Peptides against a protein of PDB entry 3JWR. Designs and how they scored, part 345

Target 1, 323 residues: chain A of PDB entry 3JWR
Amino acid sequence: TRELQSLAAAVVPSAQTLKITDFSFSDFELSDLETALCTIRMFTDLNLVQNFQMKHEVLCRWILSVKKNYRKNVAYHNWRHAFNTAQCMFAALKAGKIQNKLTDLEILALLIAALSHDLDHRGVNNSYIQRSEHPLAQLYCHSIMEHHHFDQCLMILNSPGNQILSGLSIEEYKTTLKIIKQAILATDLALYIKRRGEFFELIRKNQFNLEDPHQKELFLAMLMTACDLSAITKPWPIQQRIAELVATEFFDQGDRERKELNIEPTDLMNREKKNKIPSMQVGFIDAICLQLYEALTHVSEDCFPLLDGCRKNRQKWQALAEQ
Target 2, 298 residues: chain A of PDB entry 3JWR as posed
Amino acid sequence: TRELQSLAAAVVPSAQTLKITDFSFSDFELSDLETALCTIRMFTDLNLVQNFQMKHEVLCRWILSVKKNYRKNVAYHNWRHAFNTAQCMFAALKAGKIQNKLTDLEILALLIAALSHDLDHRGVNNSYIQRSEHPLAQLYCHSIMEHHHFDQCLMILNSPGNQILSGLSIEEYKTTLKIIKQAILATDLALYIKRRGEFFELIRKNQFNLEDPHQKELFLAMLMTACDLSAITKPWPIQQRIAELVATEFWEQGDQVGFIDFVCTQLYEALTHVSEDCFPLLDGCRKNRQKWQALAEQ

## One batch from the design tools (peptide; made by RFdiffusion4, then SolubleMPNN)

Design b2_p27_6_s2 (from b2_p27_6, 16 letters changed)
Fold by OpenDDE base, seed 3:
Structure b2_p27_6_s2 (fold): chain B 323 residues (1-323), chain A 27 residues (1-27)
Amino acid sequence: as target 1 above (323 residues)
Amino acid sequence: SQQELLQQGIAAAQQFGVPEEVLQEYL
């Protein structure tokens, strides 16, 4: 395609020029081509292209395929969300110095997972899928959409001309897919809630050890969630704008719940309850986000900007809630 | 109130697909 030709022939700017090492990064002003260039830079600067012998054209095609398999009519869970998740992962790995704590296969898997974790997202949560009796709900009992996202990820990875993992050994390939699956499934916030206590306790007791395979897996799950939710850490103008996208998508679901399921939506998905967004954001930060970024910062102090951003946004949302 | 904020946080988490029973156990 013309898009592929343009991408493959383009000079990829440095990570510094693209500012993709910054936790404060925003994609709002980037074209689709620029997001793809950023993604190439992430793979390159993490040494993934070299270490796993990726062909440039194949990587370009894969990126474009991933982008294409996000829906354009979904307000938040689209390519830009996946891209921002991956950028946060990249920043956490580089600026946050987590790269030094992980294997190349883990890094490869995390980056692929971050980009792929919401593939073909329909703008509705697992509860809606289940309540609507969608065919996917017949196939999977838990983490319905996350299983679907992984299936989409696997489909793309195995598609002709998109096989970025072709340079891996059979064992490396199996390991990578295992980690990708785990990482995508970890983005189910229900699983985060179930598992985070163990992580926080290990941190609190100073018993956290990444050399332990179980703790490594746990950390990768927490890191995925931290990147997935990273919008809450962004500078206030960025956070506020992203929150509006999230609200839009949630309201769209609420509208569908009324129309298709004949149910009254919860406050977060109720367009008429827009005035509650600030207080709901504060509650979300307190219940879900703060402790995660605190723990992550404990693992790597260089991740502090995520925690600091989360705290600052809590204050901003609280101020709005008090108006 | 802090209690209201917590409830709203729980509600927010529910919208991201967290079951109530899980939230009650871990929040």
Scores: peptide ipSAE 0.030, ipTM 0.733, DockQ to the pose 0.786
Fold by OpenDDE base, seed 4:
Structure b2_p27_6_s2 (fold): chain B 323 residues (1-323), chain A 27 residues (1-27)
Amino acid sequence: as target 1 above (323 residues)
Amino acid sequence: SQQELLQQGIAAAQQFGVPEEVLQEYL
């Protein structure tokens, strides 16, 4: 395609030029082509292209395929969200120095998972999918969309001309897919809530050990969530803009819940409760975000900008909630 | 406490539309 030709022929700027190592990164000013170039740079600078012998054209095609399989009419859970999740992962690996704590296969899996974790997202949560009796709800009882996202990820990875993992051995391929699946499933917030207590307790007791396979898997799950929710850590103007996108999508779901399911939406999904957004954001930060970024910062102090950003945004939202 | 953290998580999950029956499976 013309798009593939353009991407494959383009000069890929440095990570420094693209600012993709910055935790404060914003994609708002970037074209779709530039987001794809950033993604190539992430793979390159993490040594994934070299170590796993990825062909440039295949990587380009894969990136474009992933991007194409996000819906353009979804306000938040689109390619830009996936791209920002991957960028946060890249920043955490590089600037946050987590790269040195992980294997190349784990890094490969996390980057693929970050880009793929919301593939074909429909702008509605698992509860809506279940209550609407969507065919996907018949395939999976829990984490419905996350299973679907992984299925889409696997489909793309195995599609002709998109096989970025063709340079892996059979064992490496199996390991990578296992980690990708676990990472995508970990983005189910319900699973995060279930598992985070174990992670926080290990941190609190100074018993956290990445050499333990179970704790490694737990850490990868927590890291995925930290990147998935990283919008809450961004500089305030960026945070506000992203919060608007989230609110738009949630209100669209709430409108559909009223119309299609004849139910009253929760405050988070209720357009009539827009004035509660600041207080809800404070609650979200306190209940979900702060402890995670505190724990992550304990594992790697260089991840502090995520925690600091989250704290600053809490103060901003609290100030708005008090008006 | 860990219990308080769990309760906060449950409340947040409910706000985000996680069904109660699903939450019970994770407790």
Scores: peptide ipSAE 0.029, ipTM 0.751, DockQ to the pose 0.274
Fold by OpenDDE base, seed 1:
Structure b2_p27_6_s2 (fold): chain B 323 residues (1-323), chain A 27 residues (1-27)
Amino acid sequence: as target 1 above (323 residues)
Amino acid sequence: SQQELLQQGIAAAQQFGVPEEVLQEYL
């Protein structure tokens, strides 16, 4: 395609020029082509292209295929969300110095998972899928959409001309796919809630050990959630704009719940209750976000900007809730 | 109150597909 030719021939700017190492990064001013260039830079600077012998054209095609399999009519869970999740992963690995704690296969899997974790998202949550009796709800009992996202990821990875993992041995390939699956499934917040207590307790007791395979898996899951929720850590003007996109998508679901399912939506998905957003955001930060970024900062102190951003946004939301 | 903030957090977390019953048990 013309798009592939343009991307494959383009000079890829440095990570410094693109500012993709910054935790304060925003994609709002970037074109779709520039987001693809940023993605190439992430793979290159993490040494994934060299270490796994990726062909440049194949990587470009894969990136464009992933982007194409996100829906444009979804307000938040689109390519830009996946791209921002991957950028936060990149920043955590580089600026947050987590790269030195992980294997090359784990890094490869996390970056692929971050870009792929919401593939073919329809702008509705697992609860809606279950209540609407969608065919996917019959295939999977738990983490319905996350299983679908992984299936889409696997389909793209195995598609002709998109096989960025062709340079891996059979054992490396199996390991990588296992980690990708675990990482995508970990973005189900229900699984985060179930597992986070073990992680926080290990940190509190100073017993956290990345050499333990179970604890490694647990850490990768927590890191994926931290990147997936990273909008809450962004500078306030960026946070507000992203919160509006999230609210738009949730209100669209609430409208569909009324129309299609004849149910009253929850407050967060109710368009008539916009005034409750600030207080709900404070509650969300306290219940879900703060402890995660505190624990992540304990693993690597260089991740502090994520925690600091989350704290600052809590204060901003609290101030709005008091008006 | 702390209880009100927790309830608001639970309600907000439902946006990501977490059932209320699960959130009340693990938060």
Scores: peptide ipSAE 0.030, ipTM 0.730, DockQ to the pose 0.835
Fold by OpenDDE base, seed 2:
Structure b2_p27_6_s2 (fold): chain B 323 residues (1-323), chain A 27 residues (1-27)
Amino acid sequence: as target 1 above (323 residues)
Amino acid sequence: SQQELLQQGIAAAQQFGVPEEVLQEYL
């Protein structure tokens, strides 16, 4: 395609020029082409292109395929969300110095997973899919959408001309797919709630050890969630704008719940209760976000900007809730 | 406490639309 030709021929700017190592990064001013260029730079600077012998054209095609398989009519869970998740992962690996703690296969898997973790998202949560008796709900009992996202990821990876993993051995390939699946499934917030206590306890007791395969898997899951939720850490103007996108998508679901299911939506998805957003954001930060970024900062102190951003935004939301 | 953290997490997950029956399977 013309788009592929343009991307493949383009000069890829440095990570410094693109500011993709910054935790304060914003994609708002970037074109779709520029987001693809940023993504190429992430793969290159993480040494993934070199270490796994990726062909440039194949990588470009894969990126465009991933982008194409996000829906444009979804307010938040679209390509830009996936891109921002991947950028946060890149920043955590580089600026946060987590790269030094992981294998190349783990890094490869995490970056692919971050970009792919919401593929073909429909703008509704697992609860809606289940209650609407959608065909996907018949395939999976838990983490319905996350299983679907992984299926889409696998489909793209196996599509002709998109096989960025073709340079891997069979064992490396199997390992990578396993980690990708686990990482995508980890973005189910219910799974995060289930597992986070073990992670926090290991940190608190100074027993956390990345040489333990189980603890490694646990850490990768927590890191994925930290990147997935990283909008809460952004500078306040960026945080506000992203919160509006989230609210829009949730309100759209709430409207569908009323119309299609004859159900009164929860406060979070009820546009009539938009005035509760600030207080709900405070609750979300306290219940979900703060402990995670605190624990992540204990693993790597260079991730502190995520924690600091989260704390600052809590104060901003609290101030709005008090008005 | 761990119990408080768990309860806060359950409440938060419910707020984000995770059904109770699903939560029970994860606890």
Scores: peptide ipSAE 0.028, ipTM 0.741, DockQ to the pose 0.281; fails the geometry check

Design b2_p27_6_s3 (from b2_p27_6, 16 letters changed)
Fold by OpenDDE base, seed 2:
Structure b2_p27_6_s3 (fold): chain B 323 residues (1-323), chain A 27 residues (1-27)
Amino acid sequence: as target 1 above (323 residues)
Amino acid sequence: SQQQLLAEGAALAQTFGVPQEVLEEYL
């Protein structure tokens, strides 16, 4: 395609020029082409292109295929969300120095997972999928959409001309797919809530050890969630805009619940309850986000900007809640 | 109150697909 030709021929700017190592990064001013260029740079600077012998054209095609398989009519869970998740992963790996704690296969898997974790998202949560009796709800009982996201990821990876993993051995390929699946499934916030207690307790007791395979898996899951929720850590103007996108998607679901399911939506999905957003954001930060970024900062102190951003945004939301 | 903020935070987590049963058990 013309798009592929343009991307493949383009000069890829440095990570410094693109500012993709910054935790404060914003994609708002970037074109779709620029987001693809940023993605190429992430793979390159993480040594993934070299270490796994990726062909440039194949990587370009894969990126465009991933982007294409996000819906344009979804306010938040779209390509830009996936891209921002991947950028946060890149920043955590580089600036946060987590790269030094992981294998190349783990890094490869995490980056693919971050970009792929919401593929074909429909702008509705798992509860809606279940209540609407969607065909996907017949395939999976829990984490319905996350299983679908992984299925989409696997489909793309196996599509002709998109096989960025063709340079891997059979064992490396199997390992990578396992980690990708675990990482995508970990973005189900319900699984985060269930599992985070073990992670926090290991940190509290100074028993956390990345050499333990179970603890490694747990850490990768927590890191995925930290990147998935990273909008809460962004500079306030960015945070506000993303919060509006999230609210828009929730209200769109609420509207569909009325129309398609003949039910009154919860306050959170009711567009008439916008005034509740600030207090809900404070509660979400306290209940869900703060402890995660505290624990992540304990594992790597260079991740502190994520924690600091989260704390600052809590203050901003609290101030709005008091008005 | 802190309890109210936690309840509102839990409600927001529900919008991201966390079942109420999970919230009651782990929050």
Scores: peptide ipSAE 0.384, ipTM 0.891, DockQ to the pose 0.813
Fold by OpenDDE base, seed 3:
Structure b2_p27_6_s3 (fold): chain B 323 residues (1-323), chain A 27 residues (1-27)
Amino acid sequence: as target 1 above (323 residues)
Amino acid sequence: SQQQLLAEGAALAQTFGVPQEVLEEYL
């Protein structure tokens, strides 16, 4: 395609020029081509292209395929969300110094997972999928969409001309896919809530050890969630705009719940209750986000900008909630 | 109230697909 030719021939700017090492990064001003260029830079600067012998054209095709398999009619869970998740992962690895704590295969898996974790997202949550008796709900009991996202990820990785993992040994390939699957499944916020207590306790007791395989897996899951939720850490103007996209998608689901399922949506999915958004954001930060970024900062102090951003946005949302 | 904020936060988590039973057990 012309798009592939343009991408493959383009000079990829430096990470510094693209600002993709910044936790404060925003994609709002970027074209789709520029997001793809950023993604190439992430793979390159993490040494993934070299270490796993990725062909440039194959990587370009894969990126475009991943992007294409996000729906454009979904307000939030689209390519830009996946791209921002991956950018946060990149920033956490580089600026947050987490790269030095992980293997190349883990880094490879995390980046692929971040980009792929919401593939073919339909703009509705697992509860809607279940309640609507969607065919996917018959395949999986829990983490329905996350299993689907992984299936889509696997499909793309195995598609002709998209096989960015072809340079891996059989064992490396198996390991990478295992980690990708675990990482995508970890983006089910329910799994985060179930598992985070163990992580926080290990941190609190100073018993956290990344050399332990179980703790490594746990950390990768927490890191995925931290990147997936990273919109909450962004500078206020960015956070506010992303929150509007999230709200839009939730309201769209609420509208569908009324129309398709004949149910009254919850307050957060009720377009008529927009005034509750600020207080709900504060509650979400307190209940879900803060401890995660605190714990992550304990693992690597260079991740502090995520925590600081989360705290600042809490104050901003609180101020709005008090109006 | 702090309880209300937590409840509202849990509600937001629910919009991301967290079952109520999980929220009740772990929050």
Scores: peptide ipSAE 0.430, ipTM 0.890, DockQ to the pose 0.879
Fold by OpenDDE base, seed 5:
Structure b2_p27_6_s3 (fold): chain B 323 residues (1-323), chain A 27 residues (1-27)
Amino acid sequence: as target 1 above (323 residues)
Amino acid sequence: SQQQLLAEGAALAQTFGVPQEVLEEYL
């Protein structure tokens, strides 16, 4: 395609030029091409292209395929969200110095997973999928969409001309896919809530050890969630804009719940109750986000900007909630 | 109150698809 040709022929700017090592990164001003260029740079600077002998054209095609398999009519869970998740992963790996704690296969898997973790997201949560009796709800009992996202990820990875993992040995391939699956499934916030206690306890007791395979898996899951939720850490103007996108998607689901399911949406999905957003954001930060970024910062102090951003945004949301 | 904040956080977590039973057990 013309898009592929343009991407494959383009000079990829440095990570510094693209600012993709910054935790404060915003994609708002970037074109789709620029987001793809950023993605190439992430793979390159993490040495994934070199170490796994990725063909440039195949990587470009894969990126475009991933982007294409996000829906354009979804306000938040779209390509830009996946891209921002991956950028946060990249920043955590580089600026946050987590790269040195992980294997190349883990890094490869995490980056693929971050980009892929919401593939074909429909702008509705798992509860809606269940209540609407969607066919996907017949296939999976838990983490319905996350299983679907992984299935989509596999489909793309196995599609002709998209096989970015073709340079891996059979064992490396199996390992990578296992980690990708675990990482995508970990983005189910329910799984995060179930598992985070173990992680926080290990940190609290100073017993956290990445040499333990179970703890490694747990850490990768927590890191995925930290990147997935990273919008909450962004500079306030960026955070506000992203929160509006999230709210828009929730309201869209609420509208669909009324129309398609004949149910009154919950307050957070009710377009008429947008005034509750600030207080809900404070609650979400306190209940879900803060401890995660605290724990992550404990693992790597260079991740502090995520925690600091989260704290600052809590204050901003609190101020709005008091108006 | 802290309880109110937790309830608000739980409500937002539900919008992200977290089942109520999970919130009740783990939050």
Scores: peptide ipSAE 0.419, ipTM 0.889, DockQ to the pose 0.876
Fold by OpenDDE base, seed 1:
Structure b2_p27_6_s3 (fold): chain B 323 residues (1-323), chain A 27 residues (1-27)
Amino acid sequence: as target 1 above (323 residues)
Amino acid sequence: SQQQLLAEGAALAQTFGVPQEVLEEYL
């Protein structure tokens, strides 16, 4: 395609020029082409292209295929969300120095998972999928959409001309797919809530050990969630804009719940209750986000900007809630 | 109150698809 030709021929700017190592990064000013260039730079600077012998054209095609399999009519869970999740992962690996704690296969899997974790997202949550009796709800009992996202990820990875993992051995391939699946499934916030207690306890007791395979898996899950929720850590103008996108998508679901399911939506999905957003954001930060970024910062102190950003945004949301 | 803020946080988690039973057990 013309898009592939343009991407494959383009000079890829440095990570410094693209600012993709910054935790404060914003994609708002970037074109789709520039987001693809950023993605190439992430793979290159993590040594994934070299270590796994990726062909440049294949990587370009894969990136464009992933981007194409996000829906454009979804306000938040689109390519830009996946891209920002991957950028936060890249920043955590590089600036946050988590790269030094992980294997190349784990890094490869995490980056693929971050970009792929919401593939074909429909702008509705798992509860809506269940209540609407969608065919996907018959295939999976839990984490319905996350299983679908992984299935889409696997489909793309196996598509002609998109096989970025073709340079891996059979054992490396199996390991990578296992980690990708676990990482995508970990983005189900219900699984985060179920598992985070174990992680926080290990940190609190100073018993956390990445050499333990179970604890490694747990850490990768927590890191995925930290990147998936990273909008809450951004500078206030960025945070506010993203919160508007999230609210828009929630209101769209609420409208569909009324129309298609004949149910009254919850307050956060109710377009008439916009005044509840600030207090709900404070509650979300306190209940879900703060402890995660505190624990992540304990694992690597260089991840502090995520925690600091989250704390600053809590204050901003609290101030709005008091008005 | 702190309890109210936690309840509001749980409500936002529900919008991301977390079942109520999970919130009641783990929050």
Scores: peptide ipSAE 0.399, ipTM 0.881, DockQ to the pose 0.882

